# Ledger of designs, part 59: peptides against a protein of PDB entry 6D0Y

Target 1, 225 residues: chain A of PDB entry 6D0Y
Amino acid sequence: ETEDHLESLICKVGEKSACSLESNLEGLAGVLEADLPNYKSKILRLLCTVARLLPEKLTIYTTLVGLLNARNYNFGGEFVEAMIRQLKESLKANNYNEAVYLVRFLSDLVNCHVIAAPSMVAMFENFVSVTQEEDVPQVRRDWYVYAFLSSLPWVGKELYEKKDAEMDRIFANTESYLKRRQKTHVPMLQVWTADKPHPQEEYLDCLWAQIQKLKKDRWQERHIL

## One batch from the design tools (peptide; aimed at target 1 L9)

Design b2_p28_6 (made by RFdiffusion4)
Pose (drawn by RFdiffusion4):
Structure b2_p28_6 (pose): chain A 225 residues (1-225), chain P 28 residues (1-28)
Amino acid sequence: as target 1 above (225 residues)
Amino acid sequence: AHTEEVLENLSKIGLPEAQERIESLEAE
């Protein structure tokens, strides 16, 4: 019964309400502490559900996990382990669109001080390391590069300031791979073949240009909540 | 003491689901 009270309470946080988003998260994180001794097992899989199925509300739930971790270290560890467990499950089941949501989530948890930045950089340079794998489809290399680049809008500023020597090695490996990709197939996938008024760009070249501009902008982006 | 703590924390939330839980705990 109170479990249902916990689920609908987690799913609806951040919706339209009289209280501010921050006041709601601080209040919700307080009640999840009180119920945690009895319902630790349930609260855990619910947060795992929203980190997998609600990527639009991503930053809301990483802050919530961030608050519980600052107050309860063992819960933060159990959750991160569950995320690593699910990331493996998703990649094994060929659910890559679902996996990028988990990687984005782990990344943004660095901003919440749940995951150390060096651990995240080590995982990313293993992602880009897939560009060196031989006898594998380009789409495989593309996805692991995409998971890295598409997470940077959230975790980009933090990972660079803390570790820029290894991040530049990653960017160098990434730029080298992007230049040697074959784009012969792009015309079949363009809604318009014309370059005017708007070019229809290959998704990785587009994301690369977007990340490099954000880099020149000192990693300041004004949209992400 | 547990119920009082839960009610105190729920009073900080503006969501209808939190208000329904408060009414249910006060009725008990």

Design b2_p28_6_s1 (made by RFdiffusion4, then SolubleMPNN; from b2_p28_6, 13 letters changed)
Fold by OpenDDE base, seed 2:
Parts: sequence; C-alpha cells; structure tokens
Structure b2_p28_6_s1 (fold): chain B 225 residues (1-225), chain A 28 residues (1-28)
Amino acid sequence: as target 1 above (225 residues)
Amino acid sequence: SLKETRLALLSKLGLPEAQKLIEEILAE
C-alpha cells in the first residue's frame, strides 16, 4: 500500500461499508501489519493523529491498535509511548481537551489488551495524587480528577475486576478532594421541570455522581454517554 | 454493536495484557 492509500484506509475505517466492521478491522490490521516494515513511522503517526482528532471513533481505533499489538508488540509499545508523549505535551501546553481524549483512548486500550490494567491504575493514581499538591492550581487538580472520572466509563469495569483495592483507594482520595475543593458554580443550562426542578450542580460533582451510579450499576452503561 | 465486534475480534486472539509503560513514561 502507498502512504496515501494507508491514510485513506485508516481514516475511513468504521464508515459505512458493504462488509462488516469486524471484517474491515481485521482486514485493515492485516494490511497495516504487512506494511509496517516499510511504513511503520507513517502508520504510527497516522494512528496517533486519528486517535487525537477523531474521538468519535475511539473504540474503532483502539480495537485496531489492539489487533496490531497482537501481531506486533513492538509497534504497540511504540504507539503507546507516542500517545503518552503526546499526553505529556498536551498537559504542558494546558491543552486539556486534547489531553482528556488521550487519557480516554489510553483507557480503552486496556480493554484491547494493549495496556495492562495495573499500569492504567498507576496512571490514575498519579493523576489523583496531584490533588494533594498545594503548589498546583485548582484548575489543574480539577482536570486530573475530571480526566480520571471521565475515563472510567471505558475502563472502570476492567480496573475494578483486577485492581479493586487500588481503585477504591483512588475513589476515596477523589471523594475527599471533591469535598474539600473550592466549588465554582457555573451557570448551567438546565431544563426545569415544574414538578421537580433539578438543582444546579457543579460539573465535577455531577460527574462524580454519574460515575458513582455507573459503579453501582456494575459499570453497565444504560445510556449513550 | 461496536463493543460486541471488538469483543469478537479480540476474543479470537486470546491476548494477554501487553504494556506496562505508562507509569515509567509519565514519571519522566
């Protein structure tokens, strides 16, 4: 495959096709694997790019990476390294929106057997540990909590199955932080019902409540997030 | 569903978890 063709294939995967998504992903993985000797760097860059820029196709690309990792562990490792480096760069640049998508992507890679659950737990431990640092602005602390919580819909089940004790500790620390942090009350557009108006809730508190509910529901999503 | 598709694909492979690099890289 040519570089241009590879780009097209990678960008279009998951789109409407005569073939099943399963078949398309498997086929693409095969194509990419075969082309790694010649186009590894290009493929790596392309995958990193779509991972960052197409969050709506997150699960498609994590699955693809999972398939590739199964075939070539070295490539999988390089991909993870690249993504983490990008995450670090995004954080340094205060590009929180990009960073959170990267965290979610990495989280879903656990489900694809690319990243080990303990490693993801360690990352989240590091995130939540930021809340204990006094020299860090609250906005940054809040972001790390947000990044952690907002990623759990993707990986919470897996992490609790394998590292329940550690996850409980992280949750406890998170809860503690949420209780003591200075809350910023941002006006939210709310649909008020005549019978029972929903009180305005701070976004992190709201997210926390949602995640707690998800946890109670054994990480089964009942609605499209 | 996409989730089912992913599961189907990955189940065929029976792969172990592969990477434990995150904490090391983030520590840099």
Scores: peptide ipSAE 0.313, ipTM 0.887, DockQ to the pose 0.024
OpenDDE base, seeds 1, 3, 4, 5: peptide ipSAE 0.192, 0.167, 0.135, 0.163; ipTM 0.758, 0.762, 0.748, 0.778

Design b2_p28_6_s2 (made by RFdiffusion4, then SolubleMPNN; from b2_p28_6, 12 letters changed)
Fold by OpenDDE base, seed 4:
Structure b2_p28_6_s2 (fold): chain B 225 residues (1-225), chain A 28 residues (1-28)
Amino acid sequence: as target 1 above (225 residues)
Amino acid sequence: SLVEKRLELLSKLGLPEAKKLIEKLLAE
């Protein structure tokens, strides 16, 4: 494959095709694996780019990475490392929108058997531990909680199945923080369901309530958060 | 859905050991 063709293949995966999406992903994974000896760096960069810039294809690209990781374990590791570096860079640049998406992407990689559940739990423990630091602004603490909670729709089920005790501790710490944090006037959320409407609350409190409901529902997501 | 099919897709290739490097990378 030519370099330009690889870019086209990666960027266009998931678009309308005569073949199933699953078949296309399998095929693309095979093509990319075969080209890694010659185009590893390019493929890595392309995957990082689409993973970062095409949030609408999150599950497509996490699946693709999962397939690639299964074919080439080391490449999967390099990709995760690259994504973590990007996350760190985004955090340093205070690009919270990009950072939170990267956390969600990494979270979904757990479902793709790329990242171990205990490792993701550890990452979330690190996130929530920021809430215990006195020298960190609340906006920063809030973001880490937000990043954690907003990623649970993707990975909460898996993490609780494998690390329920640790997750309960993280939840307890999160709840404790939410109770003691200063409330500010921010855009409010409202969850509306036919049977049980959720009134508008402060954003993080509302998100917390939504996640608690999701947890209660055994992580069966029926609403777009 | 794709999400529902992922496990099947990945299983065809053999499920690798998942990476445990997040803690190390975040500590850097």
Scores: peptide ipSAE 0.344, ipTM 0.870, DockQ to the pose 0.024
OpenDDE base, seeds 1, 2, 3, 5: peptide ipSAE 0.316, 0.301, 0.094, 0.338; ipTM 0.852, 0.848, 0.701, 0.858

Design b2_p28_6_s3 (made by RFdiffusion4, then SolubleMPNN; from b2_p28_6, 14 letters changed)
Fold by OpenDDE base, seed 2:
Structure b2_p28_6_s3 (fold): chain B 225 residues (1-225), chain A 28 residues (1-28)
Amino acid sequence: as target 1 above (225 residues)
Amino acid sequence: SRVEEILRLLEKLGLPEAKELIAELKAA
């Protein structure tokens, strides 16, 4: 069952004992489901809030949402809609830090079977399409590329397994943009520990190199949590 | 309350802001 798969994810990404975390999350999902008839709005707000509060707990809460979604797809859908709305608001306000985290959160929801892989691919296609716009500043174009690339550690494997052709097109467009954009030298961005250090270079170029390496390594990352 | 119980459960999962969330929910 889908729940069994989600439980396996808990075991893989759990910071505590796998059994303890699995039991806790499954139990909590059951409790939340049972309370939806009476506390739906409050629970929805609560989950949206906690999902945003602790980026370091991303995989824990995406897993929780996955477990809950398996029990109640309607509520899971409403949760995603709320997160998408928050993303849109963040983007409108140019709150890049919150927005990029939300993209990562949504990305990991694909692994939890809350969001379909094609939907996430479509989102990334939309992001990279911004690079083709001439009426937007480069900083915004850069951010969308950053949001895409920096989310791949969480979802790249799944997306390439499901939509490899589309992902290759997105990669090609991204590479093309990176070659033609004006460079801005900033410190390296690194989400994970890499065995092979990268020299100091433009942050998007550095990230691109890191993602290409990750892709080459079949998206095997030591730690996502 | 039941909401508070849920927040406590979330706290066990590593949510340190549970108390603040409880306060917000009560105020809302």
Scores: peptide ipSAE 0.023, ipTM 0.595, DockQ to the pose 0.062
OpenDDE base, seeds 1, 3, 4, 5: peptide ipSAE 0.017, 0.017, 0.000, 0.020; ipTM 0.546, 0.549, 0.269, 0.591

Design b2_p28_6_s4 (made by RFdiffusion4, then SolubleMPNN; from b2_p28_6, 13 letters changed)
Fold by OpenDDE base, seed 2:
Structure b2_p28_6_s4 (fold): chain B 225 residues (1-225), chain A 28 residues (1-28)
Amino acid sequence: as target 1 above (225 residues)
Amino acid sequence: SLVEERLKHLSKLGLPEAKELIEELKKA
């Protein structure tokens, strides 16, 4: 495969096809695996790009990466490392929208057996620890809490099944921060596309309430809708 | 398979972002 063709294949996965999506994903994983010796860097960049820029296809690409990781563990690790680097760069640039998509992508990779649950818990511990940092803008603290909470629809179930005590600690720290932070009265943000489940309130408080409900509903979003 | 596992998992979660994928994965 040429580099240009690889780009086309990766970008178009999930589109209507005569073959099943499962077959297409497995086939693409095979193609990418075979081309890693020659185009590893390009494939890494392409996958990072679609993860960052095509959040609507998050579950498609996490599944693809999961399949690829099963075939080539080293590549899976390198991909995660690349994603972490990209996340750091996005944060340094204050590109919060891009960064949150990356966090959600990484979160769903736990479900695809690319990232271990304990590693994701550690990441979220680091995120929430930012709320305890001194001499940082509240917007930074708020974003890390937002990134954590807004990723839980994808990975909360798995993390609580594997690391319930640690997750409870993170939740407690989050709740503590939300109670003591200055309210900013920004528009509501929600993960779900259905009707507003809660009264109009500050976006982080609203999200917190939504996540608490999701947790209560055993991480099944259909119970919130 | 991982795909089958993903289908089951996503179906249980009921994520709106995954609905299209779920539908496609259910197709033969």
Scores: peptide ipSAE 0.462, ipTM 0.897, DockQ to the pose 0.034
OpenDDE base, seeds 1, 3, 4, 5: peptide ipSAE 0.325, 0.415, 0.386, 0.396; ipTM 0.825, 0.854, 0.858, 0.855

Design b2_p28_7 (made by RFdiffusion4)
Pose (drawn by RFdiffusion4):
Structure b2_p28_7 (pose): chain A 225 residues (1-225), chain P 28 residues (1-28)
Amino acid sequence: as target 1 above (225 residues)
Amino acid sequence: SNLENIIDTLESLGAPDSYIESVKEKLS
């Protein structure tokens, strides 16, 4: 019964309400502490559900996990382990669109001080390392590069300031791979073949240009909540 | 207070009154 009270309470946080978003998260994180001794097992799988199925509300739930971790270290560990467990499950089941949501979530948890930045950089340079794998489809290399680049809008500022020597090695490996990709197929996927008024760009070249501009902008982006 | 802020949060999120009462008892 109170479990249902916990689920609908987690799913609806951040919706329209009289209280501010921050006041709601601080209040919700407080009640999840009180119920945690009895319902640790259930609260854990619910947060795992939203990290998997609600990527649009991503930053809301990483902050919530961040608050619980600052107050309860063992819960933060159990959750991160569950995320690593689910990331493997998703990649094994060929659910890559679902996996990028989990990688984005792990990344943003660095901003919440739940995951150390060096651990995240080590995982990313293993992602880009897939560009060196031989006898594998380009789409495989593309996805692992995508998972890295598409996470940077959230975690980009933090990972670079803390570790820029290894991050530049990652960017160098990434730029080298992007230049040697074959784009012969793009015309079949363009809604318009014309370059005017708007070019229809291959998705990785587009994301690369977006990330490099954000880099030149000192990693300042003014949209992400 | 912290308790009032939690009760206002629960009401704003549409939590049942019985759950809000049980949270109030546990925190008092």

Design b2_p28_7_s1 (made by RFdiffusion4, then SolubleMPNN; from b2_p28_7, 13 letters changed)
Fold by OpenDDE base, seed 2:
Structure b2_p28_7_s1 (fold): chain B 225 residues (1-225), chain A 28 residues (1-28)
Amino acid sequence: as target 1 above (225 residues)
Amino acid sequence: SRIDQIVEVLKSLGAPESYIEEVVKRLS
């Protein structure tokens, strides 16, 4: 009974309401906090599920997790651990679309003070380091670069403010890889269509160009990539 | 009050009265 109601509330948050989004998130965080002693596992699973399945509500749920983490300092860590496990599972299953959304979600958790900036930088360092592995298929190497670049709209500003030198190194390694790799379009990684900028460019090269522009614009964008 | 605000939020999110009452009991 209670579990069903929790699921409903979590799924509905962010929809049109008589209350402001901020009020709804704060109120829901309070409700979830009160139910953590009895339903922590269920709440963790629910939040992990909506994080994976509702990418359009990414900032809503990262904010919610941030609020919960502020109330219960253990919750954020447990949630991140669950998300990392899910990320690993997605990667093993070659579910690139789900995996990249998970990385974006984790990236935005940095802004919500759930994940420390250095930890996210370390993750991206690990991602880009895969490009140096010769026994790894290029499609896999390409995905890690894609995951890194695609997440920067959410966290690039924060990471450069905190770890600019490390980020520059990651960018240099990324650029180096993009210059030497074979140009190949993979449907799972295709982002650009005819109505997007540089539609004729290879998808990673196009994304790289857009991220370079975003960086030049100090991470201020009119639209999310 | 905080509880009143939570009740309002729960109503706004479409929670049934029975559940709202349960939450109020847990929060009080």
Scores: peptide ipSAE 0.257, ipTM 0.840, DockQ to the pose 0.907
OpenDDE base, seeds 1, 3, 4, 5: peptide ipSAE 0.253, 0.247, 0.049, 0.240; ipTM 0.840, 0.836, 0.557, 0.830; seed 4 fails the geometry check

Design b2_p28_7_s2 (made by RFdiffusion4, then SolubleMPNN; from b2_p28_7, 14 letters changed)
Fold by OpenDDE base, seed 3:
Structure b2_p28_7_s2 (fold): chain B 225 residues (1-225), chain A 28 residues (1-28)
Amino acid sequence: as target 1 above (225 residues)
Amino acid sequence: SRIDEIVEVLRSLGAPEEYIKRVEEILS
């Protein structure tokens, strides 16, 4: 039936084919738009599923959602609501890896004009505010800082262009936390290709340094993520 | 910008300029 066909199309978009990526996205957007009146719930569920389970296709699906939102006024909001619900469920289940992917996905939706910049700033303010919570494990505080910082490659430029003062406040709070937290040895995190290998460092400190450099470089990445 | 990077990727993939312009309009 149509639902099975939709699932196949959504899951396979962006894979190597005889057609170009743009052709596939345009075609899929057209199909989904036509079917939204009858299969909105199914489409929303499918897109949420691929968003969290296929992080390697993040840009493909955020672009698709952006296209659909442009075609259907209400789609973007409903999709975001579903994603937020999924994020809450992931956090409740302690599935932090999935949660990070969802936050990055939501971050990139700002670029697609699906999520307003102020809303994303508010989310990050909430994340960083966790560092001020008392009687909570440091792992909780660290995760929210990680989720914030690791999402900035996707949305940092947009947020600083529109909400620079608020972002500076969040950065100040983050820096303050990083200075006072207990540090442990963990594998290095790199958000993009560096000119030279970074010295071994605590992962949040390393990430912070990388983000500071990215900010200094006006949020220009060498390659799209 | 992030949008410019996406556009560049699309262009490198051989996307038609008309399509790129539409994407820019949607994403800007």
Scores: peptide ipSAE 0.028, ipTM 0.430, DockQ to the pose 0.043
OpenDDE base, seeds 1, 2, 4, 5: peptide ipSAE 0.025, 0.017, 0.000, 0.020; ipTM 0.458, 0.444, 0.287, 0.503; seed 4 fails the geometry check

Design b2_p28_7_s3 (made by RFdiffusion4, then SolubleMPNN; from b2_p28_7, 12 letters changed)
Fold by OpenDDE base, seed 5:
Structure b2_p28_7_s3 (fold): chain B 225 residues (1-225), chain A 28 residues (1-28)
Amino acid sequence: as target 1 above (225 residues)
Amino acid sequence: SEIDEIIKVLRDLGAPEEYIERVREKLS
């Protein structure tokens, strides 16, 4: 019964309420904290599930996880581990849309003080390093670059503030890859560019240009196509 | 109090009263 109630509360947070979202999240965090001793595993699974299935509530659940992590130091790490496992599963299942969203989710967790900036930088370094692997199809290399670039609107500012040198290296490697890669039709990218006015083959180049502009604008949020 | 605020949130989120009371007891 308690588990059902927890599930309901977690799923409903962010819906229309008489209270502010922030207030609801704080309150829910308090409740979840109290139940962690008995339902930690369930709560972790629930949060992972809603994070995955409700992309429209990204900031809601990243904030909630952040609040929980602040209350219970160990929770954030365990949650991230679960999310990483989910990311791997998504990739294995060729669910690239889910996978890229999970990367964005993890990226925003940096802003919520759940993931340390150096850890996220390391993740992106690993992503971009795939571009240097000859045994990996270009479609996969392209995806990792896409995952990296598309996540920067969420975390680029924080990462450059703390790890500018490392980020510059990642950018340099990304630029180098984009210059040498073959521009061919990639079905995987078709899903991502369905509503884009530019050719699919040029999508990464377009995204790169937009990210560069974002960087030049000191990571001030802007609409990115 | 913080507990009262939590209870208000739970109520606003539609939690059953029996659950709310259990939470109140747990937090007290």
Scores: peptide ipSAE 0.254, ipTM 0.832, DockQ to the pose 0.860
OpenDDE base, seeds 1, 2, 3, 4: peptide ipSAE 0.213, 0.028, 0.220, 0.034; ipTM 0.805, 0.490, 0.809, 0.494; seeds 2, 4 fail the geometry check

Design b2_p28_7_s4 (made by RFdiffusion4, then SolubleMPNN; from b2_p28_7, 12 letters changed)
Fold by OpenDDE base, seed 4:
Structure b2_p28_7_s4 (fold): chain B 225 residues (1-225), chain A 28 residues (1-28)
Amino acid sequence: as target 1 above (225 residues)
Amino acid sequence: SEIEKIIEVLKSLGASEEYIEEIKKKLS
């Protein structure tokens, strides 16, 4: 069945093949575009699924979505809506690892011209604004800051090029929060898990310092964060 | 042509001949 074939192709893209990755992505985009009239919903679901379940292929699938969006301008919006729904569901389920990945995925979609820079800035403004809400637990506030900061390696350059003033405000608010939040001292090397959604003090502070350095270096990443 | 490139990619991605033919029809 055609749907099974589409699933197979989407899952296999990025694997070793006779063609370049770029060629495969362009070709796959063409195939998906041709099938969109009949299988748009299925294709959207498949892409959301692989985006969620195959984090190792983040840039592959963001690029693919970008290509599809370029071919069909409405596709990107619908995909983003689906991803936002997934993000909300992940947060509701306390699946913070999945949630942060989805934020990173959305962030990289800015580079792929699927999400406008102002929209991503607005999202991050919303995230950081949570830190100003008194009825929100710190664990949740910390996560939003973490999600924001940890996504900047993917999108910080683009956002500062287009919305530097707004980003500076977000940074100022973030810095202010980090200074006033309650401190916890748990080993930095502890793995982030859904069961442990609270970033350690040292890790958040370290991440903040790394992002500040990255910003100072004009978002030229020289090491893995 | 774009269609030829797409077909090449489909082959590269392991698409069946049947599916390739189906796509050819859709792209024509």
Scores: peptide ipSAE 0.203, ipTM 0.808, DockQ to the pose 0.908
OpenDDE base, seeds 1, 2, 3, 5: peptide ipSAE 0.196, 0.198, 0.197, 0.195; ipTM 0.804, 0.807, 0.805, 0.801

Design b2_p28_8 (made by RFdiffusion4)
Pose (drawn by RFdiffusion4):
Structure b2_p28_8 (pose): chain A 225 residues (1-225), chain P 28 residues (1-28)
Amino acid sequence: as target 1 above (225 residues)
Amino acid sequence: SNEEAVEALEELAEEELEEVKEFMEELE
């Protein structure tokens, strides 16, 4: 019964309401502490559900997990382990679109001080390391590069300031791979073949240009909540 | 306050409990 009270309470946080978003998260994180001794097992899988199925509300739930971790270290560990467990489950089941949501989530948890930045940089340079794998489809290399680049809008500023020597090695490996990719197939996938008024760009070249501009902008982006 | 925010969220969660279950099932 109270479980249902916990689920609908987690899913609806951040919707339109009289209270501010921050007031709602601080209040919700408080009640999840009180119910945590009895319902630790349930609260855990619910947060795992939203991190998997609600990527649009991503930053709301990473902050919530961030608050519970600052107050309860063992819960933060159990959750991160569950995320690593699910990331492996998703990649094994060929659910890559679902996996990028989990990688984006783990990344943004670095801003919430739940995950140390070096651990995240180590995982990313293993992602880009897939560009060196031989006898594998380009789409495989593309996805692991995509998972890295598409997470940087959230975690980009933090990972670079803390560790820029290894991050530049990652960017160098990434730029080298992007230049040697074959783009012969792009015309079949373009809605317009014309370059005017708007070019229809291959998705990785587009994301690369977007990330490099953000880099030149000192990693300042003004949209992500 | 935090208590007022929790009460407001509980009221909303009770009003939309069946909808939340149906929405989560559609996602799964």

Design b2_p28_8_s1 (made by RFdiffusion4, then SolubleMPNN; from b2_p28_8, 12 letters changed)
Fold by OpenDDE base, seed 4:
Structure b2_p28_8_s1 (fold): chain B 225 residues (1-225), chain A 28 residues (1-28)
Amino acid sequence: as target 1 above (225 residues)
Amino acid sequence: SKEEAIEELKKIAEEEKEEIKKFLESLL
C-alpha cells in the first residue's frame, strides 16, 4: 500500500460500508500490520493524528489500536508513548480540551487491552493527588478531577473490576475534595441532565453525581455524559 | 513500554504544575 492509500484507509474507517465495522476494523488492522515493515512511522503518525483530531471516532480508533496491539505489541507501546507525548504537549500549549480528550482516549485503550488497568489507576491517582497541591489555583485541581471523572464512562467498569479497592480510595479522595472546594455558580458551568429532576448544580458536583449514578448502575451507560 | 509511558504520564501533574498554574492564574 502507498502512504496516501494508508492515510485514506485510516481516515475513512468507520464510514458507511457493506461490511460490519468490526470486520472493517479487523481488515484494516491486518493491512496496517502487513505494512508496518515499510510504513511503521507513517502509520504511527497517522493513527496519532486521527486519534487526536477525530474525537467522533474515539472508539473506532481505540479499537483499531487494540487490534493492532494484539498483532504487534511493540507498535501498541509506541503508540501509547506517542499519545503520552501529545498529552504533555497539549497541556504545555494550554489546550486542555484536547488534553482531556486524550485522557479519555487513553482510558478507552484500557478496554482495548492496550493499557493495563493498574497503569490507568496509577494515572488517576496522580490526577486526583493534584487536589492536595498547595499554592495552585482551584481551577487546576478542578481540571484534573474533571479529567478523571469525565473519563470514567470509558474505563470505570474495567478499573473497578480489576482495582476496586484502589478506585474506592480515589473516589473517597475525590469526594472529600468536592465537599471542601469552593463552588462556582457561573451559568455556563451549571449542568442539567434530562434523566431526573435535580437542582441546578455546579458542573463538577453534577458530574460527580452522574458518575456516582453510573457506578451504582454498575457502569452501564444509560445516557451520554 | 506502555507501562513506562503511563508512569511518565503519572508525572504530568508534577512536571507541568508551574506552566498550568501560570496559565490558569492568567485567566482568573
Scores: peptide ipSAE 0.027, ipTM 0.545, DockQ to the pose 0.020
OpenDDE base, seeds 1, 2, 3, 5: peptide ipSAE 0.022, 0.020, 0.016, 0.015; ipTM 0.518, 0.470, 0.408, 0.405; seed 1 fails the geometry check

Design b2_p28_8_s2 (made by RFdiffusion4, then SolubleMPNN; from b2_p28_8, 12 letters changed)
Fold by OpenDDE base, seed 3:
Structure b2_p28_8_s2 (fold): chain B 225 residues (1-225), chain A 28 residues (1-28)
Amino acid sequence: as target 1 above (225 residues)
Amino acid sequence: SLEEAVEELREQAEKEKEEIKKKLKELL
């Protein structure tokens, strides 16, 4: 495969095909693996880009990374390092939307056996610890809580299965913060649903309630008839 | 709502993941 063709293959994966998604992902993983010796840096950059810009395909690309990591054990680590660097850059640039997409992506990589559960728990502990920082804007504290809670739909089950005590501590700290925080309207955390903007305060409270429900249900999915 | 959308996305994602993992269990 040529370098230009790799971009096309990566960007188009998951689109309607005569083959199953599983087959397409396995096939693409094979192609990328074969090209890693020559195009590793390019492949890493491409995957970071789609992870950042195509959140609607999150599970497709995390699965792809998982497959690549299984084939080439060193790849996953290098990719995660690149993603962490990108996350830091996004935060530095105050690009909170991009940052949260990256956190969710990293979260789902736990399910793909790229990131260990304890490492993700440690990351979330660090996020929630920001709520204890003094002399910082509340928007900073709120965002890290948002990033944590909004990522749990992707990884909450796995983390509670393996690190329930640590997760409970994080939840307790989060609840405590949510009770004592001031109500504010921060555009960065405003959510648009059905063409209606929701303020940060409403969203965080609603999100907390939804996550609590998921937790209560042991992260089980409801069956829709 | 956003919460509903997130839940729907999660459910769909988990279903897809389970199917993929089942078929590719030798690797994942």
Scores: peptide ipSAE 0.030, ipTM 0.517, DockQ to the pose 0.025
OpenDDE base, seeds 1, 2, 4, 5: peptide ipSAE 0.018, 0.020, 0.028, 0.020; ipTM 0.485, 0.536, 0.447, 0.537; seed 4 fails the geometry check

Design b2_p28_8_s3 (made by RFdiffusion4, then SolubleMPNN; from b2_p28_8, 13 letters changed; failed a check: too like the target's own chain)
Amino acid sequence: SKKEALEELKKLAEEEKEKIKEELEKLL

